# Designs tried in a protein design run: peptides against a protein of PDB entry 4GXB. Part 4

Target 1, 277 residues: chain A of PDB entry 4GXB
Amino acid sequence: VPTEEVSLEVLLSNGQKVLVNVLTSDQTEDVLEAVAAKLDLPDDLIGYFSLFLVREKEDGAFSFVRKLQEFELPYVSVTSLRSQEYKIVLRKSYWDSAYDDDVMENRVGLNLLYAQTVSDIERGWILVTKEQHRQLKSLQEKVSKKEFLRLAQTLRHYGYLRFDACVADFPEKDCPVVVSAGNSELSLQLRLPGQQLREGSFRVTRMRCWRVTSSVPLPSGSTSSPGRGRGEVRLELAFEYLMSKDRLQWVTITSPQAIMMSICLQSMVDELMVKKS

## One batch from the design tools (peptide; aimed at target 1 W210 L248)

Design b1_p9_2_s2 (made by RFdiffusion4, then SolubleMPNN; from b1_p9_2, 5 letters changed)
Fold by OpenDDE base, seed 5:
Structure b1_p9_2_s2 (fold): chain B 277 residues (1-277), chain A 9 residues (1-9)
Amino acid sequence: as target 1 above (277 residues)
Amino acid sequence: EIVFENPVF
């Protein structure tokens, strides 16, 4: 694409639109800096955020596709998909809530975290009790953003990214699950027929490795899952997990967001490595 | 297929 100045829309987690003027040749960091400048986010806080490619659902929810890589051109990455459903979203890109302390000391950072957290609660990414919800609403009404975040930080799945419903082979084959990534784990929530909601926690530190596979199902005999047309690409995330002492087992998640799940795993691993250094 | 080894395992 020839280098030209364009207007690029970047969304916050709450759907707020940030319009930035960038070059088509601007890389991810350039666009991120432009967004930061537009928001008046200081340079030292830029590293706490990333740009993500998402698909906007009919209800306005975001299905995360992947993190934009450094070498990418966000304008090209989003426009090449030729669908208005795809958006670029700014979101915090760290997992440890301790880093919130750095971000929330700045007014703009605080606002970004607040908006994201409100959205995550509204979307059910952060799990709340009735009482907690009441408390959060009270704080929201008071516009007490810091207190809101401090309470939110204590909540189940705070800072997690929730994926669309998918399928796993755990605890049984073809089990419908909702996967969430956060706090150095993959959380698999499932409800088997007639059973209570169950959650399996897979800590990253117990994953020996993981892989992403892409396959095209053969037209023969395999029950196409009701929602996938014949010939659609099937993505899987598989990880080898230490279930017990000296017992490794592969767990496989079938999801169109397998790539994003892998990115989350890598990101969590990277953060853990930084903490160890 | 892409395989990632976990250094924090």
Scores: peptide ipSAE 0.581, ipTM 0.967, DockQ to the pose 0.903
OpenDDE base, seeds 1, 2, 3, 4: peptide ipSAE 0.578, 0.580, 0.578, 0.579; ipTM 0.967, 0.968, 0.967, 0.967

Design b1_p9_2_s3 (made by RFdiffusion4, then SolubleMPNN; from b1_p9_2, 5 letters changed)
Fold by OpenDDE base, seed 5:
Structure b1_p9_2_s3 (fold): chain B 277 residues (1-277), chain A 9 residues (1-9)
Amino acid sequence: as target 1 above (277 residues)
Amino acid sequence: TEVFENPVF
């Protein structure tokens, strides 16, 4: 693509639109800096955020596709998909809530975290009790952003990224699950027929390895999923998990977001590595 | 298929 100046739309987690003028040749960091400048986010806080490619659902929810890589050209990455459903979203890209302290010290950072957290609660990514919800609403009405975040930080799945409903082979084959990534784990929530909601936690520190597999179902294969047409690419995330002492077991998640899940795992691993250094 | 080894395992 020839280098030219273009207007690029970047969304915040709450759907707020940020328009930036960038070059088509600007890489991810260049675009991120432009967004930061537009928001008046200081340079030292840019590293706490990333640009993500998402698919906007009909209800306005975001299905995260992947994190934009450093070498990518965000304008090209989003426009090449030739669908208005695809958006670029700015979101915090760290997992440890301790880093919120750095971000919250700045007004713009605080606002970004607040907007993201409100959205995550509204979307059910952060799990709240009725009482907690009441408290959060009260704080929101008072526009007490810091107090809101401090309360939110204590909530279940704070800072998690929630994926679309998918299928796993755990605890049983073809089990419908909702996967969330955060706090150095994959959380698998499932509800089997006639059973209560169950949650399985897979800590990253107990994953020996993981992989993403792409496959095309054979034409003769009964696609058990009524919604996937014949010939659609099937993505799977598989990880080898230490279930008990000296017992490794593969767990496989079938999801169109398998790539994003893998990115989350890598990101959580990277953060843990930084903490150990 | 790329396998990612976990250094924090």
Scores: peptide ipSAE 0.553, ipTM 0.962, DockQ to the pose 0.901
OpenDDE base, seeds 1, 2, 3, 4: peptide ipSAE 0.552, 0.551, 0.552, 0.552; ipTM 0.962, 0.962, 0.962, 0.962

Design b1_p9_2_s4 (made by RFdiffusion4, then SolubleMPNN; from b1_p9_2, 6 letters changed)
Fold by OpenDDE base, seed 3:
Structure b1_p9_2_s4 (fold): chain B 277 residues (1-277), chain A 9 residues (1-9)
Amino acid sequence: as target 1 above (277 residues)
Amino acid sequence: TIVFENPVF
């Protein structure tokens, strides 16, 4: 692609548009810096955020595709898909809520965390009771962003990334699940017929390894999964998990977001490594 | 297939 100046749209979690003028040849960090400058986010806080490629759903929700890598050209990465449903989103890129303290010290950082958290609650990524929701609404009405975040930090799945409904082989084969990544774990939520919501927690520290696989399904006449056309690539994330003492078991998640899940796992591992250092 | 070993296991 020839080097040209272009207008690039970057979205916040709440759908707010940030327009930046960049070069088509600008790498991910260059674009991130441009976004930070546009928002008046200080340089020392840029590292707490990343750019993500997402697919905007019909309801306006974002399905995270992947984190943009350092060598990528965000303009090319998004435009090459030739679909307006793909967007670039700015989101915080750390897991430990302790880092919120650093970000919250700055007005812009605080606003970004607040907007993201509000969005995550509205989308059901953060799990709230009726009473908690009332408290959050009250704080939102008062525009008490710091207090809102402090309360939100105590909520279930705060800081998690929630994925689209998918299928796992746990606890049973072909089990519909909702996967969320955060707090150094993968949370698998499922509701079996006639049963209450169940959650399986898979801590990263108990995963020996994980893998991403891509396969082309054989044209079997049984259209079992509604929505996947004949010939769509099937992605799977599998991890080998220490279920009990000396008992390793593979758990496999079938999802178009398998790559993003793997990115989350690696990111959580990296953060844990920093803490051990 | 891409396999990732976990150093924090």
Scores: peptide ipSAE 0.599, ipTM 0.971, DockQ to the pose 0.929
OpenDDE base, seeds 1, 2, 4, 5: peptide ipSAE 0.596, 0.599, 0.596, 0.598; ipTM 0.970, 0.970, 0.970, 0.971

Design b1_p9_3 (made by RFdiffusion4)
Pose (drawn by RFdiffusion4):
Structure b1_p9_3 (pose): chain A 263 residues (1-190, 198-221, 229-277), chain P 9 residues (1-9)
Amino acid sequence: VPTEEVSLEVLLSNGQKVLVNVLTSDQTEDVLEAVAAKLDLPDDLIGYFSLFLVREKEDGAFSFVRKLQEFELPYVSVTSLRSQEYKIVLRKSYWDSAYDDDVMENRVGLNLLYAQTVSDIERGWILVTKEQHRQLKSLQEKVSKKEFLRLAQTLRHYGYLRFDACVADFPEKDCPVVVSAGNSELSLQLREGSFRVTRMRCWRVTSSVPLPSGGRGEVRLELAFEYLMSKDRLQWVTITSPQAIMMSICLQSMVDELMVKKS
Amino acid sequence: LFAGHEIPA
């Protein structure tokens, strides 16, 4: 892509706009640094956040497509799709909530975690009852951002990433499920199954050839993981999802974080 | 147990 200065909108998890001037040839880290500079996020906290490509739904919710890799050009990644529904999103990119402690030491880092947690609750990524949700919106007005986040860290599925509803062959073939990734596991809500990353020997992403539109082709995507169900018993679990690649990225990210910790 | 990773289809 010829080098040219352009304006790029990067959204926070709640949809707040962050406008940055970047080059069409800037890579993911360059764009991330420009967003951090605009938000006044310290350099030493940039590594706790990443940029994601998402599809914004009619209701404003985001369906995550992929985390942008180091070699990618974010301006090109989003513009090449030729659709205003696709957005670049900044979101925390680690899994263990112990890292929240490092981020919350800074006012901007705390503000970012607070903003995405509020959105996570509003969009049902964090699981609360109708009554609890009522209480939370109230506590939100009455408590500091820090206190609100400490409470949120104890809520069900805090720190998970939720995927569009899809199907899986667990427990039975073609079961409708909601899949979420977090806390070193995949959660399948059918009843529930919890599949630990450390019990996955491997996983595979498969795709059908592109098919005529039922002007976009369609592809059947699957994410299958080989799971140690019990001693010396491995069983494949298959999820059929247009977001199979994002699920695979989350599994790799969670495995990588476990290994960094182990080291 | 495993440090699993993606394998080729």

Design b1_p9_3_s1 (made by RFdiffusion4, then SolubleMPNN; from b1_p9_3, 5 letters changed)
Fold by OpenDDE base, seed 2:
Structure b1_p9_3_s1 (fold): chain B 277 residues (1-277), chain A 9 residues (1-9)
Amino acid sequence: as target 1 above (277 residues)
Amino acid sequence: MFAARQVPA
C-alpha cells in the first residue's frame, strides 16, 4: 500500500467512532497515539490501552479477533480484510483493576473506562444482580462515573473479556461453553442438559502451557459446526492444566477466537510477572 | 515457565 494520508475509524467499546488522520504506513503505536490525541488522552495513559481487531456482529456486539501487534499497520490490517464487519477498537489492555486508579485520575481516562464498563454490562460481559443493576442505573442517571466504576469493580467478571459461544471438551466432549478471560483465569460457563449453570475456573497460574491449532476440516465426516462454512479454518486453544496434585489434563476449546484467547492468556501472565517483580 | 505457541495443521 502506498504511503498516503487516510482517515481511519477507531471505535470505542460502546461503538463511539473516533476518526483519525494517519498514514497508511503508521504502525499500531502511531495510530494509538493519534487516537489518544484525538480523545485528549494524556501520553502517560496511552500504555493502558490497546487497539484490537474485532468483527462487528449484526447486533452491534464486537467479537474480538486479536490485539493489533506493534509491527502491524492498522489501516492495512483492517482494510485488507475487505469487509466492513471488521473494525478497530480501543479498549483498556490491563487486567488488575488497581490500574483503574491511575486511569480514573484523568477525565478522559475515566470516560473511557466508564464507557467500556457500561458497554460490558449492557453486553452481559459483567454479571449483575437485579439490585446491582438498579444501583448502577441510579449512578448512571446521576452521571457519577467514579462511583459507577467503584461499584462495577466489585461485580462478577469485571474486567473480563467475554467470547462468543463456543465448544470445549471439558467437562465432557463437545460441551457448549461461554468463555471469559480475566482476573488471571479463563472462566468457562456452561449449562448441561437438565443442569444449572456451571462455571469452571482455570487459573493461568495452574496452566503449564497452551497452544493454538489451526486446521482445515476434511470434507468427509466434517461435522459442520453451526455457522461455519464449508472449508473454514478451525481454531482450537488447548491448555495443559494442573487439575490436582500431580495431575495434568489437556483442555481444548474450539473457537474462532482461539487466537484472542491465547493473547489474553499471555497478557495475563505478563501482567502477573510484572506484579511479582 | 508458560509456553504459548501456534501449531498449524
Scores: peptide ipSAE 0.025, ipTM 0.620, DockQ to the pose 0.324
OpenDDE base, seeds 1, 3, 4, 5: peptide ipSAE 0.024, 0.024, 0.020, 0.011; ipTM 0.616, 0.617, 0.627, 0.609

Design b1_p9_3_s2 (made by RFdiffusion4, then SolubleMPNN; from b1_p9_3, 4 letters changed)
Fold by OpenDDE base, seed 2:
Structure b1_p9_3_s2 (fold): chain B 277 residues (1-277), chain A 9 residues (1-9)
Amino acid sequence: as target 1 above (277 residues)
Amino acid sequence: LFAARQVPA
């Protein structure tokens, strides 16, 4: 793509549009800096956020595809897909809520976290009781952003990224699950026929390894999964998990978001390493 | 295979 100035749209978690003028040749960090400048986010807080490629669903929800890497050209990355459903989203890129304290000290940072958290609650990424929801709504009406966040930080799956419904081979084959990543774990929520909602927690510290594979289903015998077109690439995240003492077991998640899941895993591991240093 | 990652010890 020839180097030229273009207008690029970057969305916040709540769908707020941020328009930035960048070069087609600007890398991810350049675009991120432009977004930060547009929002008046200070430079020292830029590192707490990242740009993500997402697919906007019909209901306006975002299906996270991947984090944009440093070498990428966000304009090219999004436009090359030739679909309006793909967007670039700004989101916080750390897991430990302790880092919220740094971000919340700044008005813009506070606003970003607030908007993200509101959106995550509205989308059901953060799980709330009726009473908690009432409290949150009250705080939202008062526009008490700090108090809102403090309450939200205590909620189940705060800071998690929730993925689209997918399939896992755990606890049984072809089990429909909802995966969420956060707090150094993958949470798999499932409801088996006639059973209550169950959650499996897979701590990254108990994962020996993980991999993402892509495959093209063979025409013969390919059960068309609902919503998957004929010949679509199948992505899987597989991780080897320490189930018990000296017992490793592979768990495989089949999801179009397998890449994003793996990125989350790596990011969580990286953050843990930083904390241990 | 897209990626393989090992968890640090």
Scores: peptide ipSAE 0.026, ipTM 0.680, DockQ to the pose 0.169
OpenDDE base, seeds 1, 3, 4, 5: peptide ipSAE 0.025, 0.024, 0.025, 0.022; ipTM 0.675, 0.655, 0.674, 0.660

Design b1_p9_3_s3 (made by RFdiffusion4, then SolubleMPNN; from b1_p9_3, 4 letters changed)
Fold by OpenDDE base, seed 1:
Structure b1_p9_3_s3 (fold): chain B 277 residues (1-277), chain A 9 residues (1-9)
Amino acid sequence: as target 1 above (277 residues)
Amino acid sequence: MFAAREVPA
């Protein structure tokens, strides 16, 4: 790709557009720095955020595809897909809410976390009771961003990434589930016929290994993933989990976001390792 | 492993 100056659109979690002028040859960090400069985010806070490739759904929600890697060229990565559905999104890229304290010390950092959190609540990524919602709305009306975040930090699934509905082979075969990643776990929500909603947790510290596979079903074969036609690419995340003492079991999640799930797993593990150092 | 719980409204 020839080196040319281009205008690149980067979205915040709430859909706010940030336009930056970059080179087609600029790598992920270069683009991230350009976005930070446009927002007046200090250099020492850049590392708390990352660029993500997402698919914008019809309702305006974002389906996270993957995190952009350091060697990537964001302009090329997004434009090569030749679809307006794909966007680049800026989002915080740490899991431990303790790091919010560093980011919140700066006005721009505070605003970014606030906007992201508001969006996550509105989209149902963060789970809130009626009373909590009332309190949050009151704080939002007062534009009390710090207090809003402090309350939000106590909420169920604060800081989690929520994935699109998919299928798992646990607790039973072809079980519809909603997966969320955060707090060093994969949280699975499911409702079996005649049962109330259930939530389970797979802690990353109890995963011995995981893998992502990509396959194309045979024409005569049936797909276990609802909504996928024969011959469509099937992505799966499989992990070996310590269910009990000395009992390992494989769990497989079938999802177009299997890659993103694996990225989250690795990211959570990496953060845990940093904390232990 | 899995606990039955209501989703907050």
Scores: peptide ipSAE 0.023, ipTM 0.693, DockQ to the pose 0.028
OpenDDE base, seeds 2, 3, 4, 5: peptide ipSAE 0.020, 0.022, 0.018, 0.020; ipTM 0.660, 0.690, 0.616, 0.675

Design b1_p9_3_s4 (made by RFdiffusion4, then SolubleMPNN; from b1_p9_3, 6 letters changed)
Fold by OpenDDE base, seed 4:
Structure b1_p9_3_s4 (fold): chain B 277 residues (1-277), chain A 9 residues (1-9)
Amino acid sequence: as target 1 above (277 residues)
Amino acid sequence: MFEARQVPA
């Protein structure tokens, strides 16, 4: 692509549009810096955020596809897909809520975390009771962003990334599940016939290894994934998990977001390593 | 271990 000056749209979690003038040849960090400058986010806080490629769903929610890598050209990465449903989103890129303290010391950082958290609650990524929701709404009405975040930090799945409904082979074959990544785990929510909603947790520290595979199903093959068209690429995340002492078991998740899941796993592991050292 | 629990309504 020839080097040209272009206007690139980057969205916040709440759908707010940030337009930045960049070069088509600008790499991910260049674009991120441009977005930070536009928002007046300090340079020392840029590292707490990343750019993500997402697919905007009909309801305006974002299905995260992957994190943009450092060498990528965000303009090319998004436009090459030739579909307007794909967007670039700015989101925090750490897992430990302790890092919120650094970010929320700055007004812009505080606003970004607040907007993201509000959105995550509204979309059901963060799980809240009716009473908690009332408290959060009260704080939101008062625009008490710090107090809002402090309360939110105590909520279930705070800081998690929620994926679209997909299928796993655990606990049963072709089991519909909703996967969320956070707190060094993959949380699987599922409802078996006649049962209440259940949640299972796979801690990354008990994952021996994981892999992503891509395949094209045969036209005559039955799809176990509702909503997938015939001939669509099938992505799977498989991980070998220590179920009990000396017992390893493979778990496979079939999802178009398998790549994003693997990115989350690696990111969580990396953060744990940083904290350990 | 895989930890599973009921999610309250």
Scores: peptide ipSAE 0.032, ipTM 0.764, DockQ to the pose 0.034
OpenDDE base, seeds 1, 2, 3, 5: peptide ipSAE 0.021, 0.022, 0.031, 0.030; ipTM 0.654, 0.658, 0.761, 0.752

Design b1_p9_4 (made by RFdiffusion4)
Pose (drawn by RFdiffusion4):
Structure b1_p9_4 (pose): chain A 263 residues (1-190, 198-221, 229-277), chain P 9 residues (1-9)
Amino acid sequence: VPTEEVSLEVLLSNGQKVLVNVLTSDQTEDVLEAVAAKLDLPDDLIGYFSLFLVREKEDGAFSFVRKLQEFELPYVSVTSLRSQEYKIVLRKSYWDSAYDDDVMENRVGLNLLYAQTVSDIERGWILVTKEQHRQLKSLQEKVSKKEFLRLAQTLRHYGYLRFDACVADFPEKDCPVVVSAGNSELSLQLREGSFRVTRMRCWRVTSSVPLPSGGRGEVRLELAFEYLMSKDRLQWVTITSPQAIMMSICLQSMVDELMVKKS
Amino acid sequence: ELHFNPAFE
């Protein structure tokens, strides 16, 4: 892409706009640094956040497509799709909530975690009852951002990434499920199954050839993981999802974080 | 695409 200065909108998890001037040839880290500079996020906290390509739904919710890799050009990644529904999003990119402690030591870092947690609750990524949700919106007005986040860290599925509803062959073939990734596991809500990353020997991403539109082709995508169900018993679990690649990216990210910790 | 988990038990 010829080098040219352009304006790029990067959204926070709650949809707040962050406008940055970047080059069409800037890579993911360059764009991330420009967003951090605009938000006054310290350099030493940039590694706790990443940029994601998402599809914004009619109701404003985001369906995550992929985490942008180091070699990618974010301006090109989003513009090449030729659709205003696709957005670049900044979100925390680690899994263990112990890292929240490092981020919350800074006012901007705390503000970012607070903003995405509020959105996570509003969009049902964090699981609460109708009554609890009522209480939380109230506590939100009455407590500091820090106190609100400490409470939120104890809520069900805090720190998880939620995927569009899809199907899986667990427990039975073609079961409707909601899949979420977090806390070193995949959660399948059918009843529930919890599949630990450390019990996955491997996982595979498969795709059908592109098919005529039922002007975009369609592809059937699957993410299958080989799971150690019990001693010396491995079983494949298959999820059929247009977000199979994002799920694979989350599994790799969670495995990588476990290994960094182990080292 | 196939991925092998180095953190496998």

Design b1_p9_4_s1 (made by RFdiffusion4, then SolubleMPNN; from b1_p9_4, 5 letters changed)
Fold by OpenDDE base, seed 4:
Structure b1_p9_4_s1 (fold): chain B 277 residues (1-277), chain A 9 residues (1-9)
Amino acid sequence: as target 1 above (277 residues)
Amino acid sequence: MTFENPVFE
């Protein structure tokens, strides 16, 4: 693609559009800096955010595809897909809520976290009771954004990334699940027939390894994950988990977001490594 | 591709 100046749209979690003028040859960091400048986010806070490639669903929700890498050209990455459903989204890129303290010290950072949190609650990524929801609404109307965030930080799955419904082989084969990543874990939510909602927690520190694989399903093969067309490449995330003392078991998730899940795992691992150093 | 976890316990 020839180098030229273009207008690039970057979305916030709440769907707010940020238009930036960049070069087609600008790399991810260049675009991120442009977005930060447009928002008046200070340079020292840029590192707390990343650009993500997402697919916008019909309801306006985002299905995260992957994090844009440093060497990528965001304009090319998004336009090469030749589909308007693909968007670039700005989101915080850390897991430990302690880092919120740094971001919240700045007005723009506070606003970004607030907008993201409100969106995550509205989309059901953060799990709230009816009473908690009422409290949050009241705070949203009457209280400062800081107070809202402090309450939100205590909520279940705060800071998690929620994936689209998919399939896992745990606890049984071909089990429909909703996967969320956060707090150094993968949370698998499932509802078996006649059963209450159950959650399996897989801590990253108990994963010996993980892998992403792709395969082409046989035409007559077993149940395709809901929403996948026939003949589509199947992506799987498999991780070897320490179920009990000296007992490792593979868990496999079949999802078009397997790559994003792997990115989340790596990101959580990286953050844990920083804490251990 | 398999990723080994350095923080495995």
Scores: peptide ipSAE 0.597, ipTM 0.967, DockQ to the pose 0.940
OpenDDE base, seeds 1, 2, 3, 5: peptide ipSAE 0.596, 0.595, 0.596, 0.595; ipTM 0.968, 0.967, 0.967, 0.967

Design b1_p9_4_s2 (made by RFdiffusion4, then SolubleMPNN; from b1_p9_4, 5 letters changed)
Fold by OpenDDE base, seed 2:
Structure b1_p9_4_s2 (fold): chain B 277 residues (1-277), chain A 9 residues (1-9)
Amino acid sequence: as target 1 above (277 residues)
Amino acid sequence: PVFVNPVFE
């Protein structure tokens, strides 16, 4: 792609559009800096955010595909897909809510966290009771962003990234699950026939290893995942989990977002490594 | 490729 100035659209989690003029040759950090400048986000807070490639679903929800890597050219990465459904999204890229304190000290940072949190609640990524929802709405009406975030930080799955419904082989084969990543874990929500909604928590510290694999189903094979057509690549995230003392078991999640899940795992591991150092 | 978790406990 020849180097030229182009207009690039970057979305916030709530769908707000940020238009930036960048070069086609600008790397991820360059684009991120341009977005930050457009938002008036200070340089020292840029590191708390990342650019993600997402697929916008028909209902406007975002299906996270992957985090844009440092060497990537965001304009090329998104336009090469030749589909309007693919977008670039700005989102916070840390897990420990303690880092919110740093971001919240700045007006723009506060606004970004607020908008993201509101969106996450509206999309059901953050789980709330009726009473909590009432309290949040009250704070939202008052535009009390700091108080809103403080309350939100206490909520279940705050800071989690929720994935599209997919399939896992746990607790049994071909279980429909909703996976969420956050708080150094993968949360698998599932409802087995005749059972209540249950959640399986897989702490990253109990994952010995993980891998992402891709395969092409046989033409005669059926598609078990909604939206997966014949001949489409099947992605799986498999992790070896310490279920109990000296008992390791592989858990496999079949999802088009397997890559994103693995990125989340690596990111959570990296953050934990920082804490241990 | 398998990623070995350095924070595995």
Scores: peptide ipSAE 0.587, ipTM 0.966, DockQ to the pose 0.935
OpenDDE base, seeds 1, 3, 4, 5: peptide ipSAE 0.584, 0.583, 0.585, 0.586; ipTM 0.966, 0.965, 0.966, 0.966

Design b1_p9_4_s3 (made by RFdiffusion4, then SolubleMPNN; from b1_p9_4, 5 letters changed)
Fold by OpenDDE base, seed 3:
Structure b1_p9_4_s3 (fold): chain B 277 residues (1-277), chain A 9 residues (1-9)
Amino acid sequence: as target 1 above (277 residues)
Amino acid sequence: ATFYNPVFE
């Protein structure tokens, strides 16, 4: 792609559009800086956010595809897909809510976290009771953003990224699950027939390793991935988990978002490494 | 590709 000045649209979690003028040759960090400048986000807070490639679903929800890497050209990455459903989204890229304190000190940072949190709650990524929802709505009506976030930080799956419904081989083969990543874990929520909602928590510190694989199932074979036709490429995330003392077991998740899940795992590992240093 | 976890306990 020749180097040209273009208008690039970057979305916030709530769908707010941020238009930036960039070069087609601008790398991810260049675009991120342009977005930050447009929002008046200070330079020292840029590192708390990343650009993500997402697919906008029919209901307006975002299905996260992957984090844009440093070497990528966001304009090319999104336009090369030649589908209007693909968008670039700005989102916070850390897991520990303690980092919210740094971001919240700035008005723009506060607004970004607030918008993201509101969106995550509205989309059911953050789990709330009826009473909690009432409290949140009250704070939202008062436009008490800091108080809103402080309450939200206490909620289940705050800071998690929720994936589209998929399939896992845990606890049973071909079990429909909803996976969420956050707080140094993968949460697998499922409801078996006639049973209550269950959650399996897989802490990253108990994962010896993980891998992403792709395969092409036989056309006559069953497709475990929701919304995928027979013969389509199947992506899987598998991790070897310490179930008990000296007992490792592989858990496999079949999902089109397996790559994104792996990115989340690596990101959580990286953050934990920082804490250990 | 397999990723080995350096924070595995």
Scores: peptide ipSAE 0.639, ipTM 0.970, DockQ to the pose 0.967
OpenDDE base, seeds 1, 2, 4, 5: peptide ipSAE 0.636, 0.638, 0.639, 0.637; ipTM 0.970, 0.970, 0.970, 0.970

